Peptides against a protein of PDB entry 3JWR. Designs and how they scored, part 284

Target 1, 323 residues: chain A of PDB entry 3JWR
Amino acid sequence: TRELQSLAAAVVPSAQTLKITDFSFSDFELSDLETALCTIRMFTDLNLVQNFQMKHEVLCRWILSVKKNYRKNVAYHNWRHAFNTAQCMFAALKAGKIQNKLTDLEILALLIAALSHDLDHRGVNNSYIQRSEHPLAQLYCHSIMEHHHFDQCLMILNSPGNQILSGLSIEEYKTTLKIIKQAILATDLALYIKRRGEFFELIRKNQFNLEDPHQKELFLAMLMTACDLSAITKPWPIQQRIAELVATEFFDQGDRERKELNIEPTDLMNREKKNKIPSMQVGFIDAICLQLYEALTHVSEDCFPLLDGCRKNRQKWQALAEQ
Target 2, 298 residues: chain A of PDB entry 3JWR as posed
Amino acid sequence: TRELQSLAAAVVPSAQTLKITDFSFSDFELSDLETALCTIRMFTDLNLVQNFQMKHEVLCRWILSVKKNYRKNVAYHNWRHAFNTAQCMFAALKAGKIQNKLTDLEILALLIAALSHDLDHRGVNNSYIQRSEHPLAQLYCHSIMEHHHFDQCLMILNSPGNQILSGLSIEEYKTTLKIIKQAILATDLALYIKRRGEFFELIRKNQFNLEDPHQKELFLAMLMTACDLSAITKPWPIQQRIAELVATEFWEQGDQVGFIDFVCTQLYEALTHVSEDCFPLLDGCRKNRQKWQALAEQ

## One batch from the design tools (peptide; made by RFdiffusion4, then SolubleMPNN)

Design b2_p22_5_s4 (from b2_p22_5, 15 letters changed)
Fold by OpenDDE base, seed 1:
Structure b2_p22_5_s4 (fold): chain B 323 residues (1-323), chain A 22 residues (1-22)
Amino acid sequence: as target 1 above (323 residues)
Amino acid sequence: MEEEKEYRETLEKLEEFLRQMQ
């Protein structure tokens, strides 16, 4: 395609020029081509292209295929969300110095997972999929959408001309796919809530050890969630704009719940209750986000900007909730 | 079945939590 030719021939700017090492990064001013260039830079600067012998054209095709398999009519869970998740992962690995704590296969898997974790998202949550009796709800008992996202990821990875993992051994390939699956599944907030207590307790007791395979898996899951939720850490103007996108998608689901399922939506998905957004954001930060970024900062102090951003946004949302 | 039940209970708690934040 012309798009592939343009991307493959383009000079890829430095990570410094693209500002993709910044936790404060915003994609709002970037074209789709620039987001693809940023993605190439992430793979290159993490040494993934070199270490796994990726062909440039294959990587370009894969990126474009991933981007194409996000829906344009979804307000938040689109390519830009996946791209921002991957950028936060990149920043956490580089600026947050987590790269030195992980293997090359783990880094490869996390970056692929971050880009792929919401593939073919329909702008509705697992609860909607279950209540609507969607065919996917018959295939999977839990984490329905996350299983679907992984299936889409696997389909793309195995598609002709998209095989960015062709340079891996059979064992490396199996390991990478296992980690990708675990990382994508970890983005289900229900699984996060189930598992986070073990992680926080290990940190609290100063018993956290990345040399333990189980603790490593747990950490990768927590890191994935931290990147997926990273919009809450962004500078306030960026946070507000992303919160509007999230609210738009949730309200669209609420409208569908009324129309298609004949149910009253929760306040979170009710467009008539927009005035509750600030208080809901405070609650979300307190219940879900703060402890995660605190624990992540204990693993690597260089991740503090994520925690600081989350705290600052809590204060801003609290001030709005008091008006 | 136990894992599914535990997942559903966790999801219900999450939904209830999100409702209470409202």
Scores: peptide ipSAE 0.311, ipTM 0.860, DockQ to the pose 0.723; fails the geometry check
Fold by OpenDDE base, seed 3:
Structure b2_p22_5_s4 (fold): chain B 323 residues (1-323), chain A 22 residues (1-22)
Amino acid sequence: as target 1 above (323 residues)
Amino acid sequence: MEEEKEYRETLEKLEEFLRQMQ
């Protein structure tokens, strides 16, 4: 395609030029081509291209395939969300110095997972899928959409001309897929809630050890969630704009819940209760975000900008909630 | 005791948020 030719022929700017090491990064001003260039840079600077012998054209095709398998009519859970999740992962690995704590296979898996974690997202949550009796709800009992996202990820990885993992041994391939699956499934907030207590307790007791395979898996899950939710850490103008996209998607779901399921949506998805957004954001930060970024900062102090951003946005949302 | 209270309040907020998101 013309898009592939353009991408494959383009000079990839440095990570510094692209600012993709910054926790404050914004994609708002970037074209789709530029987001793809950023993604190439992430793979390159994490040594994934070199270490796993990725062909440039194959990587370009894979990136474009991932991008095209996000829906354009979904307000938030689209390519830009996946791209921003991956960028946060890259920043956490580089600027946050998490790279030094992980294997190359884990890094590879996390980056692929971040880009792929919401593939073919339909702008509705697992509850909606379940309540609507969607065919996907018959395939999976829990984490319905996350299983679907992984299936889409696997489909792309195995598609002709998209096989970025072809340089891996069979064992490396199996390991990578296992980690990708675990990482994508970890983006189910229900699983996050179930598992986070163990992580926080290990941190609190100063017993956290990445040499333990179980704790490593737990950390990767927490890191995925931290990147997935990283919009909450962004500078306030960026945070507000992203929050509007999230609200739009949630309200669209709420409208569908009324129309298609004949149910009254929850406050979060109720367009008529948009005035509650600031207080709900404070609640979200307190309930889900703060402890995660605190714990992550304890693992690596260089991740502090995520925590600081979250705290600053809490203050901003609180001020709006008090008006 | 204060940490446990904060944890419970956080959990309640989380559950409320999840009920809204799920």
Scores: peptide ipSAE 0.027, ipTM 0.656, DockQ to the pose 0.068; fails the geometry check
Fold by OpenDDE base, seed 2:
Structure b2_p22_5_s4 (fold): chain B 323 residues (1-323), chain A 22 residues (1-22)
Amino acid sequence: as target 1 above (323 residues)
Amino acid sequence: MEEEKEYRETLEKLEEFLRQMQ
């Protein structure tokens, strides 16, 4: 395609020029081509292209394929969300110095997972999929969409001309796919709630050890969630704009719940309760986000900007809630 | 104590909400 030719021939700017190491990064001013260039830079600067012998054209095609398999009619869970998740992962690995704590296969898996974790998202949550008796709800009992996202990820990775993992041994390939699956499934917030207590307790007791395979898996899950939720850490103008996109998608679901399922939506998805957004954001930060970024900062102090951003946005939302 | 109570209540509501989403 013309798009592939343009991307493959383009000069990829440095990470410094693209500012992709910044926790304060925003994609709002970037074209789709520029987001793809940023993604190439992430793979290159993490040494993934060299270490796993990726062909440049294959990587370009894979990126474009991933981007194409996000829906354009979904307000939040689209390519830009996946791209921002991956950028936060890159920043956490580089600026947050988490790269030094992980293997190359883990880094490869996390970056692929971050880009792929919401593939073919439909703008509705697992509850809606289940209640609407969607065919996907017949395939999976729990984490329905996350299983679907992984299936889409696997389909793309195995598609002709998209095989960025072809340089891996059979064992490396199996390991990578296992980690990708675990990482994508970890983006189900219900699983996060289930598992986070163990992680926080290990941190609190100073018993956290990345050499333990179970604790490593747990950490990768927490890191994925931290990147997936990273919009809450962004500078206030960026946070506000992203919150509007989230609200739009949730309200669209709520409207469909009324129309298609004849049910009253929850406050979070109720367009008529838009005035509750600030207080709900405070509640979300307190219940889900703060402890996670605190724990992540304990693992790597260089991740503090995420925690600081979250705290600042809590204050901003609280001020609006008091209005 | 009030902040802790509000936090726990919010957490419980969110946990219940997320459990219903499974």
Scores: peptide ipSAE 0.024, ipTM 0.674, DockQ to the pose 0.057
Fold by OpenDDE base, seed 5:
Structure b2_p22_5_s4 (fold): chain B 323 residues (1-323), chain A 22 residues (1-22)
Amino acid sequence: as target 1 above (323 residues)
Amino acid sequence: MEEEKEYRETLEKLEEFLRQMQ
């Protein structure tokens, strides 16, 4: 395609030029081509291209395939969300110095997972899928969408000309896929809630050890969630705009719940309760976000900008909730 | 006891939020 030719021939700017190492990064001004260039740079600067002998054209095709398998008519859970998740992962690995704590296979898996974690998202949550008796709800008992996202990820990775993992041994390939699956599934907030207590307790007791395979897996899950939720850490103008996208998608679901399921939507998805967004954001930060970024900062102090951003946005949302 | 109570309250809020998000 012309798009592939353009991407493959383009000069890839440095991470510094692209600002993809910054926790404050915004994609709002970037073209689709520029997001793809950023993604190439992430793979390159993490030494993934060299270490796993990725062909440039194959990587370009894979990126474009991943992007293509996000829906354009979904307000928030689209390519830009996946791209921002991956960028936060890259920033956490580089600026947050988490790269030094992980293997190359773990880094490879996390980056692929971040880009793929919401593939073919329909703009509705697992509850809607379950209540609508969607065919996917018959395939999976829990984490329905996350299993679907992984299936889509696997489909792309195995597609002709998209096999970015072809340079891996069979053992490395199996390990990578296992980590990708675990990382994508970890983006189910229900699983996060279930597992986070163990992580926080290990941190609190100063017993956290990345050399333990179970604790490593737990950490990768928490890191994925931290990147997936990283919009809450962004500078306030960016946070507000992303919150509007999230609200738009949730309200669209709520409208569908009324129309298609004859159900009154929850406050989060109720367009008529838009005035509750600030208080709901405060609740979300307190219930889900703060402890995660605190724990992450305890693992690596260089991740503090995520925690600081989250705290600042809590204050901003609280001020709006009091109006 | 206070830390456990705060944790439970946080979990309840989270479960409520998750029921809204799932």
Scores: peptide ipSAE 0.044, ipTM 0.718, DockQ to the pose 0.074; fails the geometry check

Design b2_p22_6_s1 (from b2_p22_6, 15 letters changed)
Fold by OpenDDE base, seed 3:
Structure b2_p22_6_s1 (fold): chain B 323 residues (1-323), chain A 22 residues (1-22)
Amino acid sequence: as target 1 above (323 residues)
Amino acid sequence: DEEKLAAELARINDELEAFLAK
């Protein structure tokens, strides 16, 4: 395609020029092409292209395929969300110095997972999928959409001309897919809530050890969540704009719940309750986000900007909630 | 086992959604 030709021929700017190592990064001013260029740079600077012998054209095609398999009519859970998740992962790996704690396969898997973790997202949560009796709800009993996202990821990875993992051995391929699956599934907040206590306890007791395979898996899951939720850490103007996108999508779901399911939406999904957004954001930060970024910062102090951003945004939301 | 896990996860998800919706 013309798009592929343009991307493959383009000079990829440095990570510094693209600012993709910054935790404060914003994609708002970037074109789709620029987001793809950023993604190429992430793979390159993480040594993934070299270490796994990726062909440039194949990588370009894969990126475009991933992007294409996000829906454009979804307000938040679209390519830009996936891209921002991946960028946060990249920043955490580089600026946060987590790269040195992980294997190349783990890094490869995390980056692919971050980009792929919401593939074909429909702008509705698992609860809606269940309540609407969607066919996917019959295939999977839990983490329905995350299973679907992984299935989409696998489909793309195996598609002709998109096989960025073709340079891997069979064992490396299996390992990578396992980690990708685990990472994508970990983005289900239900799983996060279930597992985070173990992670926090290990940190609290100073018993956290990345050399333990179980703890490694746990950490990767927590890191995925931290990147997935990283919008909450962004500078306030960016946070506000992203929060608006999230609210838009949630309200769209609520509207569908009324129309299609004859259900009164919860306050989170209720357009008429937009005045509760600030207080809900504070609650979300307190219940879900703060401890995660605190724990992540304990693993790597260089991740502090995520925690700091989260704290600052909590203050901003609290101030709005008090009005 | 999977069914039990699924039920638990569903419960947690519902609780989370309810919490976030307050």
Scores: peptide ipSAE 0.019, ipTM 0.546, DockQ to the pose 0.661
Fold by OpenDDE base, seed 2:
Structure b2_p22_6_s1 (fold): chain B 323 residues (1-323), chain A 22 residues (1-22)
Amino acid sequence: as target 1 above (323 residues)
Amino acid sequence: DEEKLAAELARINDELEAFLAK
């Protein structure tokens, strides 16, 4: 395609020029082409292209394929969300110095997972899928959409001309896919809530050890969640804009719940309760986000900007909630 | 009020897990 030709022929700017190492990064001013260029830079600067012998054209095609498999009519869970998740992962790996704690296969898997973790998202949560008796709800008992996202990821990775993992050995390939699957599934917040206590306790007791395979898996899951939720850490103007996108998508679901299922939506998804957004954001930060970024900062102090951003946004939302 | 909201959000997440596990 013309798009592929343009991307493959383009000079990829440095990470410094693209500012993709910054935790404060915003994609608002970037074109789709520029987001793809950023993604190429992430793979290159993490040494993934070199270490796994990726062909440039194949990587370009894969990126465009991933982007194409996000829906444009979904307000939040679209390509830009996936891209921002991946950018946060890149920043955490580089600026947050987590790269030094992980293997190349783990880094490869995390970056692919971050970009792929919401593929073909339909703008509704697992609860809606379950209650609407969607066919996907018959295939999977829990984490319905996350299983679907992984299935889509696997489909793309195996598609002709998109096989960015072709340079891997069979064992490396299997390991990578396992980690990708675990990472994508970990983005189900229900699983995060279930597992986070173990992670926090290990940190609290100073017993956290990345050499333990179980703890490594747990850490990768927590890191994925931290990147997935990273909008909450962004500078206030960016946070507000993203919060509007989230609210739009949630309200759209709530409208569908009312119309299609004859169910009164929860406050979070109720358009009529828009005035509760600030207080709900404070609650979300306290219940879900703060402890995660605190724990992540204990693993790597260079991730502090995420925690600091989260705290600052809590203050901003609290101030709005008090009005 | 914040503590109540935080607790409610935590409860909702736990209920979601339980619901999806059925």
Scores: peptide ipSAE 0.018, ipTM 0.586, DockQ to the pose 0.091
Fold by OpenDDE base, seed 1:
Structure b2_p22_6_s1 (fold): chain B 323 residues (1-323), chain A 22 residues (1-22)
Amino acid sequence: as target 1 above (323 residues)
Amino acid sequence: DEEKLAAELARINDELEAFLAK
């Protein structure tokens, strides 16, 4: 395609030029092509292209395929969300120095998972899918959408000309897919809530050890969630704009819940309760975000900008809630 | 309001956990 030709022929700017190592990164000013270039740079600077012998054209095609399989009519859970999740992962790995704690296969899996974790998202949550009796709800008992996202990820990875994992051994391939699946499934906040207590307790007791396979898996799950939620850590103008996108998508779901399911939406998804957004954001930060970024910072102090950003945004949302 | 929000988030969490338990 013309898009593939343009991407494959383009000079890929440095990570410094693209600012993709910054925790304060914003994609708002980037074209779709530039987001793809950033993605190439992430793979390159993490040594994934070299270590796993990725062909440039195949990587370009894969990136474009992933991007294409996000819906444009979804306000928040689109390519830009996936891209920002991956950028946060890249920043955490590089600037946050988490790269030094992980294997190349784990890094490969996390980056693929971050880009793929919301593939074909429909702008509705698992609860909506279940209540609407969607066919996907018959296939999976829990984490319905996350299983679907992984299925889409696997489909793309196995598609002709998109096989970025073709340079891996059979064992490396299996390991990578396992980690990708676990990482995508970990983005279900229900699973995060279920598992985070163990992680926080390990940190609190100074018993956290990445050499333990179970604790490694747990850490990768927490890291995925930290990147998935990283909008809450961004500079305030960016945070506000992303919060508006999230609210738009949630309100769209609420509107559909009224129309299609004949139910009253929750406050979070109720367009008429827009004035509650600031207080809801404070609650979300306190209940979900703060402890995670605190724990992540304990694992790697260089991740402090995420925690600091989260704290600053809590203050901003609190100030709005008090007006 | 913070308490109500915490309760709402707790409810959402409980619903999510209940959903995962099925």
Scores: peptide ipSAE 0.019, ipTM 0.575, DockQ to the pose 0.056
Fold by OpenDDE base, seed 4:
Structure b2_p22_6_s1 (fold): chain B 323 residues (1-323), chain A 22 residues (1-22)
Amino acid sequence: as target 1 above (323 residues)
Amino acid sequence: DEEKLAAELARINDELEAFLAK
């Protein structure tokens, strides 16, 4: 209540002051309150508050509710990750000029999805959840956590005083929820791997058309992944720090895999293989990231800073791998 | 290392595909 009052009464700085249009943005120096203020600015500058008649207090409450439903004891997949994903989405929409290619409902859905896509993340992947026979694995057999994230998102959106979508028509509401669900589910890297080939082929053949509903859906999925992985695009000092957070979380999972499941973790999650991080990062960039940011840049050339950042970090990681 | 990473990601995808095929 006190936090809500403070947030709701605060003057929201401009996007320029907050630097939230920058692809190089870092949240490291920001307080939790400042991250919430940034989030308000994202909704405002995307015209979502005005176009969908959001009450300021309701938006503030919703943001705080979303933040509250991320765990503080998770090294990487916490509120700051969700916030950074949303900030990258905002930057891609504004600075990357993708806003003009999307409907207001799609923009609304993407921003909500970005903030919500990892709600109640436990610091372990779907494979761990499945192998540990967690209760969530009884509800869903694939994309377990992403389904859970969406369920949490829906719960918050329907909670009293958090209904930021109350100004939408029934049809707009249904459309928005559909896109949110698809966007959150798309953050399952397994689904990305499955679908990216179609996207890249469309780009390669110069057949990509956002007026096609299927291709639009595919693009939104790719854009979500691009924002979710955007840490790899950040300036090197930021990238290094985030990579340490990721490694910490992965090693924590690996330790649990040994202890709880009696299995040897993969190199990516093996604390004893810390020296392999640079080479693994190069592999990750080459296998997952580069083609995505290349394709995104093809759709909108103003997204080039993401690709450039990814390439620069590849070089830095490669240099470390050669030592 | 890159090959191992790719193999791991491919495995995850294969498991998903196998489930969806049921």
Scores: peptide ipSAE 0.019, ipTM 0.583, DockQ to the pose 0.091

